# Peptides against a protein of PDB entry 5FRP: the designs that were tried, part 8

Target 1, 225 residues: chain A of PDB entry 5FRP
Amino acid sequence: VEWTESIPQIIATREDISKELNQALAKTFIDSDPRVRRTSVMIFNKVPVTEIWKNITNKAIYTSLLHLAREKHKEVRELCINTMAKFYSNSLNEIERTYQNKEIWEIIDTIPSTLYNLYYINDLNINEQVDSVIFEYLLPFEPDNDKRVHRLLTVLSHFDKKAFTSFFAFNARQIKISFAISKYIDFSKFLNNQESMSSSQGPIVMNKYNQTLQWLASGLSDSTK

## One batch from the design tools (peptide; made by RFdiffusion4, then SolubleMPNN)

Design b2_p22_4_s1
Fold by OpenDDE base, seed 1:
Structure b2_p22_4_s1 (fold): chain B 225 residues (1-225), chain A 22 residues (1-22)
Amino acid sequence: as target 1 above (225 residues)
Amino acid sequence: SEEREKMLEEAYEEALKKAEEE
């Protein structure tokens, strides 16, 4: 009975400690010292994603993290861009959407838009970094077509108008290439099966295969000029 | 600045300890 009575107090105390911790962390993300801001961002890299979602409940922390993507300090900005992209990917893979975490997900779901909007800064280094994190974390290589399409739709579903524009300008070609490669693999598997080639579908698949190869060849030639 | 950095480190260590205890 005494143990049961102590549990609410412990939970309340932990909640109070958690609140104080969240308030303290929120201040560090906006600290004037870039070293403090850097250390704050590193928490998202060092702590497992599940623990972050559990312990960081202050929305302002997540909002501040996203804001650091436009930080003037180069090192902090670069770290933040990598961190937020990785955190987004890990969250999609490991965190379920619940009623309790809905408000945090609303912020996290804006990460793709936040990243794609960085293209409008027109900085070559930023563009290269954004390209890198998109292919590594936002739209990673996925051999399963259904999973790949689902991820793409998830990323696009929360785009603002500017993000859509930049997406089509910079990444539409790469996405098309990825899908074409996937189709090429499927066609190659079909063509390697002699029984399938002898079927009525053989000539149709062969024609589609040739069209895909021609498209791929034309795209690769443009990248080399 | 140093005091704030120390507070962050302490908060981080506490968060890590809690993560290890679960």
Scores: peptide ipSAE 0.067, ipTM 0.621, DockQ to the pose 0.013
Fold by OpenDDE base, seed 2:
Structure b2_p22_4_s1 (fold): chain B 225 residues (1-225), chain A 22 residues (1-22)
Amino acid sequence: as target 1 above (225 residues)
Amino acid sequence: SEEREKMLEEAYEEALKKAEEE
């Protein structure tokens, strides 16, 4: 009986600790010292995504993380950009959307827009970093077409107007390249199958393959100039 | 500032330990 009575207190204490921790973390993300902010961002890098979602429940923390992408301190900003992109990708892969986490997802779903909006700063270093994280985390190479399309649609579904504009300006070509590469791989597999080549579809696929190759070659040549 | 950083690091380490134990 005494043990059962202690359980609510333990739970309450843990909840209190969790609340206090969240409050403390919220303060550290907005600390005036860049080192403190850096350390705060590193939590999202070092702690598994599932644990972050479980333990960090204060919305302000996530909002603050996103805001750090535009901060003046270069090191913290760069870290934040990488961190939030990776966190977004991991969240999509590992975190289920539930009623309980809906409010956090509403914030996390803005990460793609937040990143694409950084192009408007017109900083070459930022642009390069954003390009890098987009291809590494937001729109990674996926050989499965359905999965790739699903990811793309997910990323685009929460874009603001500015993000869409940036997307089309900077990444439309890269996305096309990614799709083309995927098609190329599929065509290559098809062409390696002798039975498929002997079919009525063989010449059609070969033609599409050649067109894809030409397009890829032209695109790559332009990127090297 | 340093104290807060230390507290954060400690909290982080605890969180990591919990994550490793699961």
Scores: peptide ipSAE 0.069, ipTM 0.631, DockQ to the pose 0.013; fails the geometry check
Fold by OpenDDE base, seed 5:
Structure b2_p22_4_s1 (fold): chain B 225 residues (1-225), chain A 22 residues (1-22)
Amino acid sequence: as target 1 above (225 residues)
Amino acid sequence: SEEREKMLEEAYEEALKKAEEE
């Protein structure tokens, strides 16, 4: 009974602590000292995504994280770009969409757009970093076609107009190549199975295989020219 | 600034500890 009576107080205390923590953290993201901002970003990097979502409920913190992608301090900016991309990927993989976290997801879902919009800065270093995090975290290589498509659709579903433009300009080719390679692997496996080749689908698969190879060859040749 | 950094570090450590316990 005493333990039960303490539960409301503990919950209340935890809520209070959580609120205070969120308020404090919100301030640190906009601190004038780059070291403080860096430390703030590192929380999102080092703390498990599930714990972040559980404990950080202030929307302003997530918004502030996204704003740091355009930070003047190079180190903080680079860290932020990497962190938000990774956090986005981890969130997609580990965090369920609920009514309670809907508002946070609305912010997190803008991370892809935020990243793709960085191409408009026209900085080579930023572009390289964005390329890197896109292929590592946003649109990672996935052998499962359904998962790849689902991820792609998820990423694209919240794009703004500028992000779409950047996507088509810079990454569409690479994504297509990745998909084509995956298909190639599947076709190769199919072709190695004699029973499958003897089926009515054999010629169809062979045709698709050849088309894929031709497309790949053309794409690779254009990249080498 | 240093105090704020320390507070963040402490909060971080606490969050890590909680995550390890789950």
Scores: peptide ipSAE 0.070, ipTM 0.636, DockQ to the pose 0.013
Fold by OpenDDE base, seed 4:
Structure b2_p22_4_s1 (fold): chain B 225 residues (1-225), chain A 22 residues (1-22)
Amino acid sequence: as target 1 above (225 residues)
Amino acid sequence: SEEREKMLEEAYEEALKKAEEE
């Protein structure tokens, strides 16, 4: 653990991380101690993306990072999911695609698919986290339409069939949520108007409002319905 | 600073030693 904690400092100061360090780091990602694995993942959070790409050249490290998204240890898994999503976004923004880094990019380009595949686990906590990182890092809010479309196409370009299916399911859920929220707002406005409440439509609207609230409160768990 | 580089080198060497021992 202590060794792994020192790695960010080493990476930040050394231009050339030795092959040995990469090998050692690769081992820490598969260490039996969750604390060691956690610390290993934290390297990707503490070190600038440019320095990671420069110094971490062992493909196994990146592959192992992606595998930790399915880690049994909750804390490590959650950290990994956030880390890999952020790393993906930062890489897209800061790292150029070159011949030399092509092999690493081939791995990194699978991050979106890896994340979307987590929906098949059917765990509510995982789903929420994946939702969060998608909106924060994979498909962040972008006011520029061209940039937004480009990002979307980039994300989709490496999807497998399962990821596409998950993506469509996710989008369908988002549409439903958006619709529900919109209706909630409309209902709230209606309910705030006493004159509208006294109308024959009052009870109907109230019922729909309650149904909407129940659906929202039940969480996105019924998205499979 | 040279001192910081030295400290990092030492830390790296120690880390490598620990990694070899595992």
Scores: peptide ipSAE 0.018, ipTM 0.455, DockQ to the pose 0.010; fails the geometry check

Design b2_p22_4_s4
Fold by OpenDDE base, seed 1:
Structure b2_p22_4_s4 (fold): chain B 225 residues (1-225), chain A 22 residues (1-22)
Amino acid sequence: as target 1 above (225 residues)
Amino acid sequence: EEKRKELLEEALKEAEEKAKEE
């Protein structure tokens, strides 16, 4: 009987401790020092996804994590973008949707929209990073057609209007890049043939080749800046 | 499970300590 009476107190105490920890953590995400914010984000990389969902119950922490995707500090922002994408993927794979975690899932389900909305910043480095995390975590390679379609539908189901627009623009860009690469290959083959270069088509193909290269180069962030 | 909890607690403590040093 005494043990049974102590259990609620222990649970209550643990809940109180958990609450205090969650409150403290929530403050670290909005700390003025970028090093503190970085360390806070790293928790999501160091701790297994199942333990995060179990122990981090303050919604403000997840909201703050997502907000850091637009952080002014480059290192923190880049870390956050990678972290939130990975966390989303891991959550989809390992966390079941229950009544108890519904409110957290409502936040996590906005991660795809949050990421796609970063394209509107019109920063080449951010765009490249978003492209990377989309292919690595959000829409990973999946040979199973049913699983691939299911993942795609899951990602799209929570898009806002801006995210949809960005998604279509992204796909259009990828198609264009793919065509450009194909043309590059064809032009390269043509240019490697000396007989073809001496033909009347040589200068025309060379011009198209240069235009293609310029277009490809303009879409890539200058790694030297 | 205990190890996972310890990792979380350590990470939280580290974040809190860094927040206090400011």
Scores: peptide ipSAE 0.068, ipTM 0.649, DockQ to the pose 0.013; fails the geometry check
Fold by OpenDDE base, seed 5:
Structure b2_p22_4_s4 (fold): chain B 225 residues (1-225), chain A 22 residues (1-22)
Amino acid sequence: as target 1 above (225 residues)
Amino acid sequence: EEKRKELLEEALKEAEEKAKEE
């Protein structure tokens, strides 16, 4: 009986502790020091998604996480972009949509739009990172067609107009890249054939090859920058 | 589950400590 009477107090204490922790964490996300913000973001990487959803109930934390995608500090921004994409994917896979977590899901469901909107910054490094996280986390390779379609529909269901525009642009770019790669392979094969190189088509193919390489390179950020 | 909770608490503590040191 005494133990049962202590349970409400323990629960209340835990709730209070949880509330205090959430309040403290919310402050760290908006801290002036990039190191603090970085550490805050890292919580989402270190802690399992199920525990995050269970223990982090302050909506402001999730909102703040999303805002860091446009952070001036490069390292924090890059970390945030990767983190939110991964967190989104993990949430879709592991977290059930309930009435209790509906408000948090409303925020999390905006992650795809948040990411696709980063293309409007027109920064090559950001674009490459967004491309990477889209393929890795948002729209990962899925051999099951039904699952793939379901994921796609889920991602698209909360897009704003700008995100849709970016999505279509991205798809167009992917098609072009695929085509360019295919041509690159064909040109490379042609160039490796001495007989073909000695033909009248040799110089033409070489030119096309170079153009293809330049186009591919122009879409990639200089890894040395 | 307990280990997961510990990780969260440690991570939160680390974040708080860094926020205080600044």
Scores: peptide ipSAE 0.071, ipTM 0.650, DockQ to the pose 0.013; fails the geometry check
Fold by OpenDDE base, seed 2:
Structure b2_p22_4_s4 (fold): chain B 225 residues (1-225), chain A 22 residues (1-22)
Amino acid sequence: as target 1 above (225 residues)
Amino acid sequence: EEKRKELLEEALKEAEEKAKEE
């Protein structure tokens, strides 16, 4: 009988501990020290997605995580962008949508839009990172057409107008890059033929080749920065 | 700040342990 009377107290204590933990974590995400913010983001990388959803119930934590994508501190921002993209993908794969987790899903479903909106910052490093996480986590390679379409529709379902604009711009850029690579290959084949290089077309093709390379290079972040 | 970091590290460890038990 005595153990039964202790159960409600234990449950209440656990709930209190969980609440306190969530409150403490929420504060760490907005800490002035970037090291503290970094450590906070790392929780989402180190802990399985199922445990995160189970134990982190304070919506403010998720909102703060998303906000860190625009963090001034470069390292924290970069970590956050990768983390939130991966977390989104893992959540889609492993977490069921229920009535109980609806409020958290409403936040998580904005991750794609949050990422695509980063293109408006017009920072080359950010753009490259966003490109990478989109390809790796948001819209990964999927040979099954139905699954691929379903994922795409899920990603797009919560886009605002700005996100759609960025999405179309991204796709246009990818097409252009693909075309440029194809042309690069063609030019390389042409330039490898000595007879073709000695022709009147040689200098023209070389000029086009250089323009293509310059364009490709301009889209790449300076690895030294 | 140091105290907040410690709390977070403890929370992380607890979460990792729970994940291993399941």
Scores: peptide ipSAE 0.032, ipTM 0.549, DockQ to the pose 0.013
Fold by OpenDDE base, seed 4:
Structure b2_p22_4_s4 (fold): chain B 225 residues (1-225), chain A 22 residues (1-22)
Amino acid sequence: as target 1 above (225 residues)
Amino acid sequence: EEKRKELLEEALKEAEEKAKEE
């Protein structure tokens, strides 16, 4: 009997503590100090996804996380972009959709759109990072066709019009990059063959090689920026 | 599970402390 009477108090205390912690955490995501914001984002990296979903129940925290993708502070922004992409992937893999977590999922399901919308900023560094996280976390390599298609459909199911546009542009770019890399390899092989270089085709291939390199280089952000 | 909870608590505490120092 005494144990049963203590359970509601313990639950209430835990809920209160959880609520207070969530409120405090929500404030840290919008703190003026980028170091505080960074630390807040790092929670999503340090804590297992299952524990995040269990303990972070304030929707504002997730919304704030997504908003930090457009953060002015470069380090925080970059961390946030990686974090939210990884968190999305982990959530898809490890978190079941329930009635209780539906509202959080509604936010998390917007992560792909949020990321693809970053292309409209027209920043090369951001574009490269978005490209990276898409390949690593949003649309990772999946050998199983059914799983791959399902993942793709899941990602696309919550796209806004802008995200779709970016998605198609991205895919077109990827095809071009793949083609360019293939050509680069072929040209490199040709150029490494001395007999081929001495042929009438040598200068032509060299020119194409240089053009390909220039094209590839132009798509890369300056590492110093 | 207990270690995971501890990590969360530590991370939250760190975030709170940093928020208070400002």
Scores: peptide ipSAE 0.069, ipTM 0.650, DockQ to the pose 0.013; fails the geometry check

Design b2_p22_6_s3
Fold by OpenDDE base, seed 4:
Structure b2_p22_6_s3 (fold): chain B 225 residues (1-225), chain A 22 residues (1-22)
Amino acid sequence: as target 1 above (225 residues)
Amino acid sequence: DEIKELKEWEEEEKKKLEEALK
């Protein structure tokens, strides 16, 4: 753990990292101690993306990072999911595609698929996290239409079949959620109006309101678990 | 009905996307 914790500083201070160090770092991602794995993932958070790309040249490290998205240890997994999504976004923004880094990009370009494939685990907590990182890092809000489209196309261009399916399912779900929220708002307004509530439609709207709430709540994970 | 429409839309968009990516 302590050794791994020193890696960010080493990367920051050195122009290049030896092959041996890369190999050693690669091993930390598969270490039996989750703390070591966690620390390894944190390297990607503590070190600027440009320095990561420059100094971490062992493709196995990146592959291992992606693998940790399915880590059994919850904390490591969650950290990894956030980290890889952020790293993907930062890479798209800051790293040029060159012949020299092509092999690494081939791995990094699979991050979206890796994340979208997590939906098939059918875990609400994972789903929520993936939703979050999609909106924050993969497909962030972008007011520029061209940039949005470009990002979207970039993300989709490396999807496997399962990821595509998941993507569509995700979008469909989001539309449904949006619709439900809209209904919730409308129903709430209606119910807050005494005249409307006393009308013949009052009980009907109340029922719909409750159904909407129930539906929305059913999609939420237990934060205590 | 809305769910059905969404599913249909999803399938259509999926097909379009698949065709565009060929």
Scores: peptide ipSAE 0.006, ipTM 0.376, DockQ to the pose 0.094
Fold by OpenDDE base, seed 3:
Parts: C-alpha cells; sequence; structure tokens
Structure b2_p22_6_s3 (fold): chain B 225 residues (1-225), chain A 22 residues (1-22)
C-alpha cells in the first residue's frame, strides 16, 4: 500500500519511470488487498492524463484497470468505473494518437465497450453508475453537432456486439424515461390545478400520476444496499 | 447470483493476469 501511494509523487517528479517500476505497478492492480487495488486506481485520478500516458507504458496496467470494472469489491469497482470513464474522456481530449502509443489506445478504446457490457450484470447500482458516466464522460453534452457526432462515432467504433445491444437498449430506456418524466410533469401540472383535480378526470390523472411515479422509482437503485 | 459469477470471473482473470505478468 505504502509503495503504491508513492507512485503519484514519483510520476510527478520524474520524467520517465523505469520498466521495472511499471511492472511493479502492474502487479498492484491484481493485489489481493483491496486497498492496494484502490490506491492503484487512484493513480489515474491524481496524476494528469498527459503524465499517465507519458510515464505508464506497460499495457498490462491499463488492461488491469479495465478488469477492475468487474471487481468483487464494491468500492474498488465503483472507483474504477468512474476513473476509467473519466480517463477515457480526458485521453480523447488531450492525447494525440501516435505510433508509439497505439497499443495503449487499443486498450483505452475498449473502455466504452467495457462499460456498456456492465449492463448485463443487471444490477441497478451498476446501471445507475454506468448511466452517469456515459452522460458525464463518454457522451457528454456537446453543442457542436460535428464534434458530437465525431465523439459518438469514436465511442461506437470499438464496440463489441453486446455493447451495441446495450447501447440500443440504453437509448430506448432513455426515451422511455424522458417520456415518463414529461408525463409526470403534465400530470403534476394538472393536479396542481384545483378545478382540474375536481373534474371527472381528476381521479384518472391521479392514478396515472402514481403509476408514472412507481415506474420511475422502480428504475432507481436501493440506496440502502 | 451475478455477484458470485463476477467473483469467479475475477478470479479467473486474475490468474490469467498473473500468468501474463510472470
Amino acid sequence: as target 1 above (225 residues)
Amino acid sequence: DEIKELKEWEEEEKKKLEEALK
């Protein structure tokens, strides 16, 4: 743990880390101690993306990072999912594709697929997290149409079949959620009007309102777990 | 249990990684 905790400082102070250091760091990602694995993931959060790409050259580190998305330890897994999504976004924004970093990019380009494949676990907490990182990091709001399309194509370009399926399912779900929210708003407006509420449609709209709420709530994770 | 499956998968992948890192 202590050794791994020193890595961000080492990367910050040294221009290049040795091959041996990279190999040692790679081993920390598969350490039996979750604290070590967590600390390893945190390197990607504490060190600027440009410095990571410059100094971490062992592809096994990146591969291992991606594997932690399916980590049995909840905290490590959640941290990893956020970290890899953010790292992907930052890499797209700040790292040029070169011949030298091609092998690393081949791994990093699989991050979107890795994340979308997490939907098959069918866990509401994981689903919510994946939803969140998609909107925040993978496919963020972009007012420029060309940039938005380019980003989308980049994200999709390395999808496996399962990721594509999840992608389509995700979008379908988002449409449904959007529709439900729209209806919720409409029903709420109706119910806030006393005259409307007292009408023959009042009870009907109330029922639909409740059904809509129930449907929306059913898609939420249990925060107590 | 999906969690059990994930644990099993993780252990398998860990072994693969360990072998690759030797």
Scores: peptide ipSAE 0.016, ipTM 0.527, DockQ to the pose 0.027
Fold by OpenDDE base, seed 1:
Formats: sequence, structure tokens, C-alpha cells
Structure b2_p22_6_s3 (fold): chain B 225 residues (1-225), chain A 22 residues (1-22)
Amino acid sequence: as target 1 above (225 residues)
Amino acid sequence: DEIKELKEWEEEEKKKLEEALK
């Protein structure tokens, strides 16, 4: 753990990280101690993306990072999911594609698929986290249409079949959520009107309101688990 | 069942990584 904690400083100060250091770092990502794995993931959060690409040249490190998205240890997994999404976004923004970094890009370009494939686990906590990182890092709001389309095409260009299916399901769900929220608002307005509540439609709308709330709540994770 | 599959996958991938690092 202590050794791994020193790595961010080493990367920041040295322009040429030895092959040996890269090999040693690669081993920490598969360490049996979750604290070591956690610390290893944190390197990607503490070191600027440009320095990571420059100094971490062992492809096994990047591959191992992606595998931690399915980690048994909850804290490590959650950290990894956020980290890889952010790293992907930063890489797209700051790192040029060159012949020298082609092999690393081949791995990094699979991050979107890796994330969308997590939906097949059918875990509400994971789903919420993936939803969050998609909107924050993978497909952030972009007012420029050309940039938005370009980003979307970039994300989709490396999808496997399962990721595509998950992508469409995700979008369909978002549309449904939006619709439900709209109905919730309409029902709330109706129920707040005393005349409307006293009408024959009052009980009907109340029932629909409750159903809508129940549906919305069913998509939320239990914060206690 | 899916959690079990994930655990199995993780173990397999871990073994592959360990072999690649030898």
C-alpha cells in the first residue's frame, strides 16, 4: 500500500518511468488486498491524463483497470467505474492519436462498451452509477451539434453487440422516465387544485399519481444496501 | 446468478492477467 501511494509523485516528477516500475505497478492492480487495488486506481485520479499516457506504457495496467469495473469489492468497483469514465473523457479531449499510443487507445476505446455492459448485471446501484457517468463523462451535454454528434459517433464506433443493445435500452428507459416525470407534474398540479380534487376524477388521478410514484421509486437503489 | 457469473469471469480474467505478468 505504501509503495503504491508513492507512485503518483514519482510519475509527476520523472519523465522516464522505467519498464520495471510499470511492471511493478501492473501487479498492484491484481493484488489480493483491496486497499492496494484502490490505491492503484487512485493513480489515474491524482495524475494528469497527459502524464499517465506519457509514463504508463504497460498495456496490462490499462486492461487491469477496466477489469476492476466488475470487482467484487464495492468501493473499488465504484471508484474504478468513475475513474475509467473520467479518464476516457479526458483522453478524448487531451490525447492525440498517434502510432506510438495506438495499442493503448485500442484498450481505452473499449471503456464505453465496458461501462454499458455493466447494465447486464441488473444491480440498481451499478445502474445508477453507470447512468451518472454516462451523462457526466461519456456523453456530456454539448450545445454544439457537430461536437455532440462527433462524440456520440466516437462512443458508438467501438461498441460490441451487447453494448449497442444496452445503449438502446438505456435511451428507451430515459424517455420513459421523462414521460413519467411529466405525468407526475401534471397529476401534482391537478391534486393541488381543490376543485379538481372534489370532482369525479379526483380519486382516479390520485391512483395514477401513486402508480407513477411507485414506478419512479422502483428504479432507485436502496441507499441502505 | 449474474453476480456469480461476474465472480467467475473476474477470477478467470485475474488468472489470465497473472499469466501475462509472469
Scores: peptide ipSAE 0.016, ipTM 0.513, DockQ to the pose 0.028
Fold by OpenDDE base, seed 2:
Structure b2_p22_6_s3 (fold): chain B 225 residues (1-225), chain A 22 residues (1-22)
Amino acid sequence: as target 1 above (225 residues)
Amino acid sequence: DEIKELKEWEEEEKKKLEEALK
């Protein structure tokens, strides 16, 4: 653990990380102790993306990072999902595609597919986290249409069939949620009016309001779990 | 059941990675 905690400082201060250090670091990502794995993932959060690409050249480290997205340990998994999404976004923004880094990019380009495939686990907490990182890191708000389309195409360009299916399902769900929220607002306005509530439509709208709330609530993860 | 499958997958992938690092 102590050795792994020192790695961010070493990467930040030293320009040449030895092959041996990379091999040792690769082993920490598959360590039996979740604390060691967590610390290893944190390297990607603490070290600038440019320094990571420069100094971490062992492909196994990047592959291992991606595998931790399906980690049993909740804290490590959640950290990994956030880390890999952020790392992907930062890499797209800061790292040029060259012949020398092609092999690493081949791995990094699979991050969107890796994340979208997590929807098939059918866990509400995982789904919520994946939703969050998609909006924050993969497909963030971009007012420039050309940039937005370019980012979208980049994200989709390496999707497998399952990831595409998840992508379409996600978008369909978001549309449904938006529609439900709109209905909720309309029903709330109606019910807030005493004259409307006293009308023959009052009980009908109340029922629809409750159904809408139940539907919205069913899609939310339990914060206590 | 899906969690079990994921655990098994994780263990298999871990073994593959360990072998690749040897």
Scores: peptide ipSAE 0.016, ipTM 0.503, DockQ to the pose 0.027

